# Peptides against a protein of PDB entry 3V4L, part 35

Target 1, 386 residues: chain A of PDB entry 3V4L
Amino acid sequence: GQPLAKDKVALLIGNMSYWEHPKLKAPLVDVYELTNLLRQLDFKVVSLLDLTEYEMCNAVDEFLLLLDKGVYGLLYYAGHGYENFGNSFMVPVDAPNPYRSENCLCVQNILKLMQEKETGLNVFLLDMCRKRNDYDDTIPILDALKVTANIVFGYATCQGAEAFEIQHSGLANGIFMKFLKDRLLEDKKITVLLDEVAEDMGKCHLTKGRQALEIRSSLSEKRALTDPVQGAPCSAEALVRNLQWAKAHELPESMCLKFQCGVHIQLGFAAEFSNVMIIYTSIVHKPPEIIMCDAYVTDFPLDLDIDPKHANKGTPEETGSYLVSKDLPKHCLYTRLSSLQKLKEHLIFTVCLSYQYSGLEDTVEEKQEVNVGKPLIAKLDMHRGL

## One batch from the design tools (peptide; made by RFdiffusion4, then SolubleMPNN)

Design b1_p10_5_s3 (from b1_p10_5, 5 letters changed)
Fold by OpenDDE base, seed 5:
Structure b1_p10_5_s3 (fold): chain B 386 residues (1-386), chain A 10 residues (1-10)
Amino acid sequence: as target 1 above (386 residues)
Amino acid sequence: MTELVSMSTE
């Protein structure tokens, strides 16, 4: 019969906004595109941008809690990285310059922990450089991996080589994701699919002799990303996984705020990533005696580090939200919350209505506090550790 | 214009 997955779980991490290193651009689009494709493949996807070392560790630990016997696990990483002695290291955004193995996450350590879960398939997609870090002489003593026939690595580049972004008109894509996305939905053994992606990269004049996909696999079974999930969750562990994933994807409900002046505001929420939410406000009713009226969001929790200069924009693009802008309502003010993993408390903020009456020169303000609980990834309390 | 940019830190 066709192989069945007990469940399918993916963690996607895109690091771009490095503190002490060159900023990247491609991980934004690549994590977003891959998230949408894996959701079409019935994966439970957590997508996270710009994680610190501590936040990356917690994201991996939460991902490992979702893994169990016969579950398909996929880890994607796009960002800075290095490879020393066949060990791959993912570089967090807060990594010092120079970074060492103690500041980074070792992929082979994550693989060891995934093998302890008796997973049905382990896929690693690493969109990072594989150059040696000459500032790190540490040889990790990795415990012997279990002899399993269910591991697949897709490295965006060869050992000792660089990965590249294709930049065009202010947008960028990783070379690996550019070719992977065209085949990811195909009902093929995952190693055959990746081999076809490698051939497509090898035919491209831009990438030829600069970047080549490396596939490392122990996969002895015909497993595909298209393999159906086993039906209704029959175990307590499967119910817990489904509930935990659902919590990490719950948006606040849209609200209609009513002010004393008779103005009505619609407040709405959209997810860009599991840790990135857009808040949007629109004036849905205005009395005729009010000539000008604007609705601002302010007084966010300090843990979110929201710069007021980047809040309340007339377009999603002015917030840095280029991907979901087509799916958002028009004629709003938009605010992007890009660090929901830092939220320790409920998301409480103020909606400030600024308005002017006909024949009065003075602007009037009314304020209403809004509590939307813990949105998206903030429900996992990642900042507390496991 | 299309440009290839290295994801290297160096």
Scores: peptide ipSAE 0.403, ipTM 0.897, DockQ to the pose 0.811
Fold by OpenDDE base, seed 2:
Structure b1_p10_5_s3 (fold): chain B 386 residues (1-386), chain A 10 residues (1-10)
Amino acid sequence: as target 1 above (386 residues)
Amino acid sequence: MTELVSMSTE
C-alpha cells in the first residue's frame, strides 16, 4: 500500500545573530521558505530564529514530545556548525569563542532520542559547515544507534567542507535551500529527491568544486515528504499533539482600542516565525477636532530585550521584517518582537496615544495597557526548566 | 555579481 505517516512534524532552527561569531543572513530566508513548503506538505512546523544553547535544548525537547510511533520527524538547521569524528554539532547564538561540544547540540544525540520514539521517518537537513573544530578534542561516547532503517541525512556540504550563502543586494538563500526549494514538493522517495537536488547543485557554476550535497541514508522503504497523514486523530495522544502545536501557533486576536478623546486604534498581530511576531497599530477613527494623532506601543516585558529605537516604524522593513510585509496592512506603525521564546509571563504592553487638538499647542497623551496572553511559542513555556 | 560567502566561523 502507499506509505502513511501517523503525523508529520518539523523543527526548523535558523541561527544568524551570533554573539561571538560572524553573523549569517541566509537562515532567515531559508527557514521562512522551508516553513511554507513543509506546511504545504501537511507538516506541523515549529520555526525558530536565533536560539541560545538552553533555548535550542528546550526546542528539541518540545519537538521530541510531538514525536511518536510512525510519526515523520524532520529537523532542519541553518547556522554555524562543525563535525568531529562523524558527529554533527549545531552552534547556538550564545556559543563562546572558541566553542566546544559542551556548548553545542549533537545531532546524533537527537537522532538517538527520535529512535526511542519509534518514528516512521527521521530526516535531518543540516545547512552548516562540516569543518573539524580543532578547539574541541572531545570524542563523544555515543551509545550505539538502533537499526531502524528510516534515517536520512541531507548535508548541505561534504565532510570537512564549508557551506555557503549567496550574497545579493537583497534577500537570498543559502546554496542548499536555493536548490532544495525547487524540488521539495515532488512526490518522490526523499533520498531520490535529495539526489536530484545534489545534481542541480552540481550543475551550478558557482558551487562546482566549492559545495556539494552529501546524502547519508539507511532508508529501506519508499518514504516521501508527500506521504499522506493517516486520517482523523483517533488517539488521545494525537489530539494532545495537535492541541500543543495549535497553541504554539495561535496569534492574539486583533483588537479595537477606544480612547477617551474618541480616537479608535486597531491593534493587529502577524507571525513571521514561531518566535517572531509583528505588532501593528493603525488609527481607524479620529474626531475632526484632533489634527495630529500617533499610536505607539511601549512598556514591553524586559525579557524581550526590545530597543525602543527599532519599535514603532513606518514600514515592516525598518523593523527588520522583510518576508511578511506584503501580507501586512499599510499605513501602520510596526514593531517586531523577536525572541518570544524568552517570554516567561503574559505579553503585557502599553498603547500610548499622542494627539493634538485644533487650536491647542500642547500634546495630550492617553495610555491603555494591553494583555495578549502568551503568543505563539511562548505558550510552550520553554523556560519551565529554570 | 553573485558572491558566495562561507558560513564558517573562521
Scores: peptide ipSAE 0.400, ipTM 0.897, DockQ to the pose 0.781
Fold by OpenDDE base, seed 4:
Structure b1_p10_5_s3 (fold): chain B 386 residues (1-386), chain A 10 residues (1-10)
Amino acid sequence: as target 1 above (386 residues)
Amino acid sequence: MTELVSMSTE
C-alpha cells in the first residue's frame, strides 16, 4: 500500500542578518517559497527568520514537541554553516567571530532527538556551506544513532564546498532552492526526487563545477513528501499537535477602531513568516470636514526593536516585505514586525490618528492602545529561559 | 547581470 504519514511537520530556519558575519539574502525567498510548497503537501510549517542560538534551540524544541511515532519531520536550514568530522553545524545570527560548536546547533543531535520520537521519516535540507571550521577543533562525541532506516539528508553542496546565492535585480535565491522548488511536489520517493534535483543542478552552467547536491540517506521504505496524512481518528497526541501548531499560526483578528472625531480605522494583520507579521492600517470612514488623516502605529514593546523609520510605510515593499505584498490590501500604512520570537508579553501598541479639519491649520491627534495578545510564534514563549 | 555570491563566512 502507499505509505501513510501520521502527520507532517516542518521547521524552516533562514538566517540572514548575522551580527559578526556577512549578511545573506537568499534565505528570505527560499524559506518563503519552501513554506508555500510544503503547505501544499499538507505539512504543518513553522517558518522562522534570523534566530539567535537560544531562539534556534527553542525552535528545535518546539518542533520536537510536534513529532511523534510515524510523523514526518522535515528540517530546512538556510544560512551560514560548517561541517566538521561529518557533523553539520547551523550558525545562529548572534554567533561570534570566529564561531565554534558551542555557539552552533549540531544537526546530528537534532536527528538523535527525532529518532527518539519514533518518526516515520526524517528529512534534513541543509542550504549552507560545508567547509571545515578550522577555529573549531571540537570532536563531537555523538551517541550512536539508532538504525531507523528513515533518514534523508539533502545537502545544498558537497563536503568541504560552498553554497551560493544567485543575485539578480536585488533579489537572491539559493542554488539549491532554485532546483528543489521545481520538483518538490512530485509524487516520488524523496531520495529519487533529490537525485533528479541533483541532475538538474548538474546541467546548470552557473553551478557546474561550483556547487553540487549531495544526498545522504538510509531510507528502506518508499516514503515521499506527497504521502497522505492518516485521516482517521486523531489520537489525543494528534489533536494536541494540531492545537500547538494552530497556536503558533494564529493571527490577531482585524479590528475596526473608532475615533472621537468620527474617523474609522481598519487595523489588519498578515503573516509573512511564523515570526514576521505585517500590521496595516487603512482609513475606512472619514468625516467630510476632515481633509487629511493618517493612522500610525507606535509605542511597540522594546523587545521587538522596531525602528520608527521603517514603520508606517506607504507600501509593503518599503518595509522590506516583497513576498506578501500581493495578498495585502492597497492604500494602507504598513509596518513589518520581523522578530516576533522576541516578544515576552502581549503585543500592545498605540494607533495614533493624526488629522486636520478644514479651515484649521493645526494637526489634531487621537490615540488608542491596542492589545492583540501573543501573535503567531510569540504564543510559544521562545524566551522562557532569559 | 546574474551574480553568484558565496554563502561562506570566509
Scores: peptide ipSAE 0.398, ipTM 0.898, DockQ to the pose 0.799
Fold by OpenDDE base, seed 3:
Structure b1_p10_5_s3 (fold): chain B 386 residues (1-386), chain A 10 residues (1-10)
Amino acid sequence: as target 1 above (386 residues)
Amino acid sequence: MTELVSMSTE
């Protein structure tokens, strides 16, 4: 019969905004596109941008809690990385220059932990460079992996080679994701699908002789990303997993704020990623005596590191949100919260209404505090140890 | 113009 997944869980990490290293662009679009495709494949997807070492460790730990016997686990990483002695290291955004293995996450350690969960399939998609880090001579002594025959690695590039992004008109895609996205929904054994992606990359004149997909697999069964999830969650563990995932994807409810002047504001929320939310405000009612009014959001928790210069933009694109702008209402002020993983408390902020009456030169302000609880990934309390 | 940019740290 067709193999069944007990469940399907994916963690996608895209690191771009490095502190001590060159900034990347491709991971933004690549994580977003892959998230949407994996959701169509009935994956429970956690998508995270710009994680520190500690945040990456916690994201992996939370991902491992979602894994169990017969669950399909997929880890995607786009960012800086290296490979020493056949061990792949994902570089966090806070990694020093130079970085070492102690500053990075070893993918083979994650694989070991996934094997302990008795997963049905382990897929690693690594969109990173595979150059050696000559500043770290540490050879990780990995314990012998179990013979599970359910492992697939898709490396965006060959051993010792670079991965590349294709920049076009201010947007970028990774080369790997560019070809992977065209085939990811195909009902094929995952190794066959990746082999076809490798052929497509090899035909492209831009990538030929610069980047080639490497596939490592021990997969003995005909498993596909299209494999159906086993029906209704019959186990207590499956219920807990579903609840944990649902918590990490719960948006705040849209609010209608009423000010004393009679202005009504719609406050809305949209998820770009599991740790990235867009807040938008719109004037839904204005008394005729008020000639101008704007609703600004301010007084965010300090943990979010929100620069007011990047808040309250007239377009989603001015916040750096290019992907979800089509699904957002028009004629709002937009604010992008890009670090929801850092939120220790409830998201409390102020909505400030600035307005002017007809025939008065002075602007009037009214303020209302809003508590929206813990949005999205902030419900997992990834920072409980800090 | 389409530009190919390395994801290297070097």
Scores: peptide ipSAE 0.404, ipTM 0.899, DockQ to the pose 0.805

Design b1_p10_5_s4 (from b1_p10_5, 5 letters changed)
Fold by OpenDDE base, seed 3:
Structure b1_p10_5_s4 (fold): chain B 386 residues (1-386), chain A 10 residues (1-10)
Amino acid sequence: as target 1 above (386 residues)
Amino acid sequence: MTELVSYSTE
C-alpha cells in the first residue's frame, strides 16, 4: 500500500536582509511559493524570513517539537551558506563578516535531532552555496548518525559550487525553486521527483556549468510528499502538535473601530509569512461633514523596529508586500510587520484618525489603542531562551 | 539584463 505519514511538518527559512553580507531577493518568493505548494500537500508549514542566529535556533527547536514518530519533516533553507567537510551551514542574517560555524546552524546537527524523533521521512532542501568557508577551520565532531534509511537531501548546487538567483526588475525565484515548484505536487518518490528537477535545471542555459542539483539519499522506502496524512489525530502528542501549529498561524480578528467624530475604521490583518503580517486600515463610514480623513497605525512595540516612514502606505507593494497584495482589500493604508518573531509582549499599537471638517482648515486627531495579543509566530514565544 | 546573483558571500 501507499505509505502513510503520521503528520507532515515543514520549516521554511528565507534569509535575505543580511547585515554584513550581500542582500538577496529570491528567498522571499521561494519561501512563499513553497509554502503554498506544501500546504496543498497537507503540510503544516512554518514560514520565516530574515532570522538571526538565535531566532533560527529557536525556529528549529519549535520545528523539532512538531516532529514525532512517523511524522514527515521537511526543512527548506534559502540564503547564504557554506559547506565544510560535508557539513552544511546555514548563515543567519546577523552573521559577522567573516562568519564561522559558531555563528551558523549546522544542518547535520538538525538531522541528528530529527533522527531522535523517529521521523518517517527527513527532507532537506538547501538553496544555498556549498563553497568552503576558508575562514572556518572548525571540523565538527558529529556523533555517528543512526541508520534510519529515511533521509533525502536536495542541494540546490554541487559540493564546492554556488547557488544563484536571477535578479531582474520583478519578482523571481532562485534557480532551484524555479524548477522545484513545477514538480513538487507530483505523486512520485521524493528522490525521483528531485531527479526530474535536476534534469530540468540541467537544461537552464544561465546556470549550465555553474549550478547543478545534487541529491543525497538513504531513502529505502517509496515515500512521496504527496503521501496522505494518517486520519484524525489519535494521540495526545498529535493534538498538542496541531494546537501548537494552529497557534503560530492565528491572525488577529478584524476589528471595527468607532471614533467620537462618527468615523468607523475597519482594521484588518493578513499573513504573508509566519513572522510577517500586513495591517490594513480602511474608512468604512464617514459623516458627510468630514471632508477628509485618514487612519494611521503608530506606536508599535520597539522590538518590531517599525520605521514610521515605511508604515501607512497607499499600496501593499510600497510596504514591500508584493505576494499577498491580490488578497488584500483595496483603498486601505497598509503597514508590514516583518519581524513578529521579535515580539515579546502583546502587539499593542495606536490607530490615529486624522480628519478635517468642512469649513475648518485645522486637522483634528483622535487616537485609539488596540491590543491584538500575540499574532502568528509571536504565540510560540521564540524568545523564552533569553 | 538578467543578472545571476550568487548565494556566496565571497
Scores: peptide ipSAE 0.405, ipTM 0.885, DockQ to the pose 0.854
Fold by OpenDDE base, seed 5:
Structure b1_p10_5_s4 (fold): chain B 386 residues (1-386), chain A 10 residues (1-10)
Amino acid sequence: as target 1 above (386 residues)
Amino acid sequence: MTELVSYSTE
């Protein structure tokens, strides 16, 4: 019969906004497009942008809690990285310059922990450089990996080589994701699918002789990303996994706020990523005696580092949201919360209505506090280990 | 102009 997955879980990390290193652009598009494709494949997807070392460790730990016997696990990473002695290191956004193995996440350590879960398939997709880091002389003594036949690595590049993105006047994918996305939905053994992606990438004139896909696999079975999930969750562990995933994807409900002046505001929420949410406000009713009114969001939790200069924009694009802007309501003010993983408490903020009456020069303000609980990834309490 | 940007930090 066709192989069945007990469940399918994916963690996608895209690091771009490095503190001490060159900023990237493609990981935003790549994580977003891959999230949408893996959801069509019935994966439970957590998608995270711009994680610190501590936040990356916690995201991996939470991902490992979702893994169990016969579950398919997929880890995707796009960002800076290096490879020393066949060990792959993902570079967090807070990594110093220069960085060492102690500042980075070792993929082979994650693989060891995934093998302890007796997973049905482990897929690593690593869109990062594989150059040696000469500032790191540490040889990690990795314990011998268990001999398992269910591991696949798709490296965006060869050992000692670089991975690239194409920067132009618009949004673009990284070179790896550009070719991966066109084949990801094909009902093929994952190693055959990646081999076809390697052939397609090999035709790219821009990266010819600079970047080539490498496939490393122990996969002895015909496993595909299209393999169906087993039916209704029969185990207590499967119920817990489904509940944890559902909590990490719950948006706040849209609200209608009523002010004393008779203005009504619609407050809405949209997910761009598991740690990135857009708040939008619109005036849905205005008394005729009020000539002008605007609804601003303010007084956010300090842990979110929200600059008021980047809040309350007339377009989603002015907030840095280019991907979900087509699905958002028009004629709102938009605010992008890009660091929901930093939220320790409930998301409490103020909606401030500024308005003017006909024939009065003075502006009037009314304020309402809004508590929306813990949105999206903030429900996983990624900070509980500090 | 189309530019190739490396994911290298060097």
Scores: peptide ipSAE 0.407, ipTM 0.889, DockQ to the pose 0.883
Fold by OpenDDE base, seed 4:
Structure b1_p10_5_s4 (fold): chain B 386 residues (1-386), chain A 10 residues (1-10)
Amino acid sequence: as target 1 above (386 residues)
Amino acid sequence: MTELVSYSTE
């Protein structure tokens, strides 16, 4: 019969906004597009941008809690990285210059932990460089991996080579995701699918002789990303997994705020990623005596590091949100919260209504505090351990 | 012009 997955879980990490290293762009698009494709494949997807070392460790730990016997696990990473002695290291955004293995996450260590969960399939898609880091002389003593015959690595590039993105005037995919996305929904053994992606990448004149997909696999069974999930979760473990994933994706409910002046504001929320939320405000009712009226969001928790210069924009794109802008209501003010993983407390903020009456020169302000609890990934308390 | 940006930090 066709293999069945007990469940399907994916962690997608895109690191771009490095502190001490060159900034990237494609991981934003790549994580977003891959999230949408994997959701069509019935994956539970956690999608995270711009993680520190500590936040990456916690994201991996939470991902491992979603894994169990016969579950398909997929890890995607896009960002800076290196390979020493056949070990792949993902570079966090807070990594020093130079970085070492102690500042980075070893993919083979994650694989070891996934093998302890008795997973049905382990897929790693690594859109990072595989050059040696000469500043890291650490020879990792990796414990011998178990012979599970359920492992697939798709490396965006060959050992000792670079991975690339295409920087144009607009958003573009990395080279790997550009070709992967066109085939990802095909009902094929994952190694066959990746081999076809490798052939398609090999036709690209831009990267010919500079980047080529490498497939490393020990996969004894015909397993595909299209393999159906086993029916209704009958186990307590499957219910816990479903609840844990659902918590990480729970948006605040939209609110209708009523001000004393008779203005009504709609406050809404949209998820761009598991750690990125757009807040939007719109005026839904205005008394005729009020000639000008704007609704600003302010007084965010300091942990979110929100620059007021990037808040309350007339377009989603001005906040840096290019991907979900089509699904957002028009004629709002938009604010992008890009670091929800940093939120230790409830998201409390102020809605400030600024307005002017006909025949009064002075601007009037009314304020309402809003508590939306812990949105999205902030429910997982990724800071537990400090 | 299409610019290829490396994911290398070098």
Scores: peptide ipSAE 0.388, ipTM 0.879, DockQ to the pose 0.859
Fold by OpenDDE base, seed 2:
Structure b1_p10_5_s4 (fold): chain B 386 residues (1-386), chain A 10 residues (1-10)
Amino acid sequence: as target 1 above (386 residues)
Amino acid sequence: MTELVSYSTE
């Protein structure tokens, strides 16, 4: 019969905004496009940008809670990384310069933990460099992996080589994602699909002799990313997993705020990633006696590190949101919350209405506090260990 | 011009 997945779960991490290292651009687009493709493949996708070491550890722990016997697990990473002694290390955004294995996440340790869950398929897509880090002489003592015959690694580059992104005047993919996205929906064994991506990448004149896809696989079965999920959640564990994923992707409902002056504001929310949300405000009703009227959001929790200079923009693009702008309503003020994983408490903020009456020179202000609970990934207590 | 930027930290 056709192979069935008990469920399909993906964790996608894109690190770009490094503190002590060169900033990247492509992981934004790559994580977004891969998220949309994996959702079409019935994956439960958690998509995260710009994680610290602690936040990456917690994201992996939450991902492992979604894994169980016969579940397909996919980990994608785009960012800085290295390979020492056949071990792959993902570099967090807060990693020091130089970084060591103690500052980074070892992919083979994650694989060990996935094998303990008795997963049906383990796919790693690593869009990072595989150069040796000469500042790290640590030999990881890894326990022997189980022989599960269900492991696939797609490395964006060869051992000891670099991965690249394309920088131009607009948004662009990394080299790996540029070719992967065109084939990812094909009903093929995952190793055959990746081999076709390797052939397509090998035709690219820009990367010829600089980057080539490497595939490592123990996969003995004809497993594909297109494999159907086994029907209705038959177990209490599957129901809990579905509820946990749904909580991590629940947006606040749109609100209509009514001010004493008779102005009505629509407050709306959009997800860009599991840890990135856009807030937008629009004036939906204004009394004719009010000549000027603006609605600002302010007083965000300090944990979110919101710069007021980047809040309340006339376009989504001015906030750094280039991907979801087509799906947003026009003629709003936009604010991007890019660090929802840092939120320990409820998202409470102020909506400030500034307005002027006809024939009065003085501006009037009204304020309303809004509590939207824990949005998106902030519902997963990624902070439970502190 | 299209530029290739390495994910290397070196």
Scores: peptide ipSAE 0.393, ipTM 0.892, DockQ to the pose 0.857

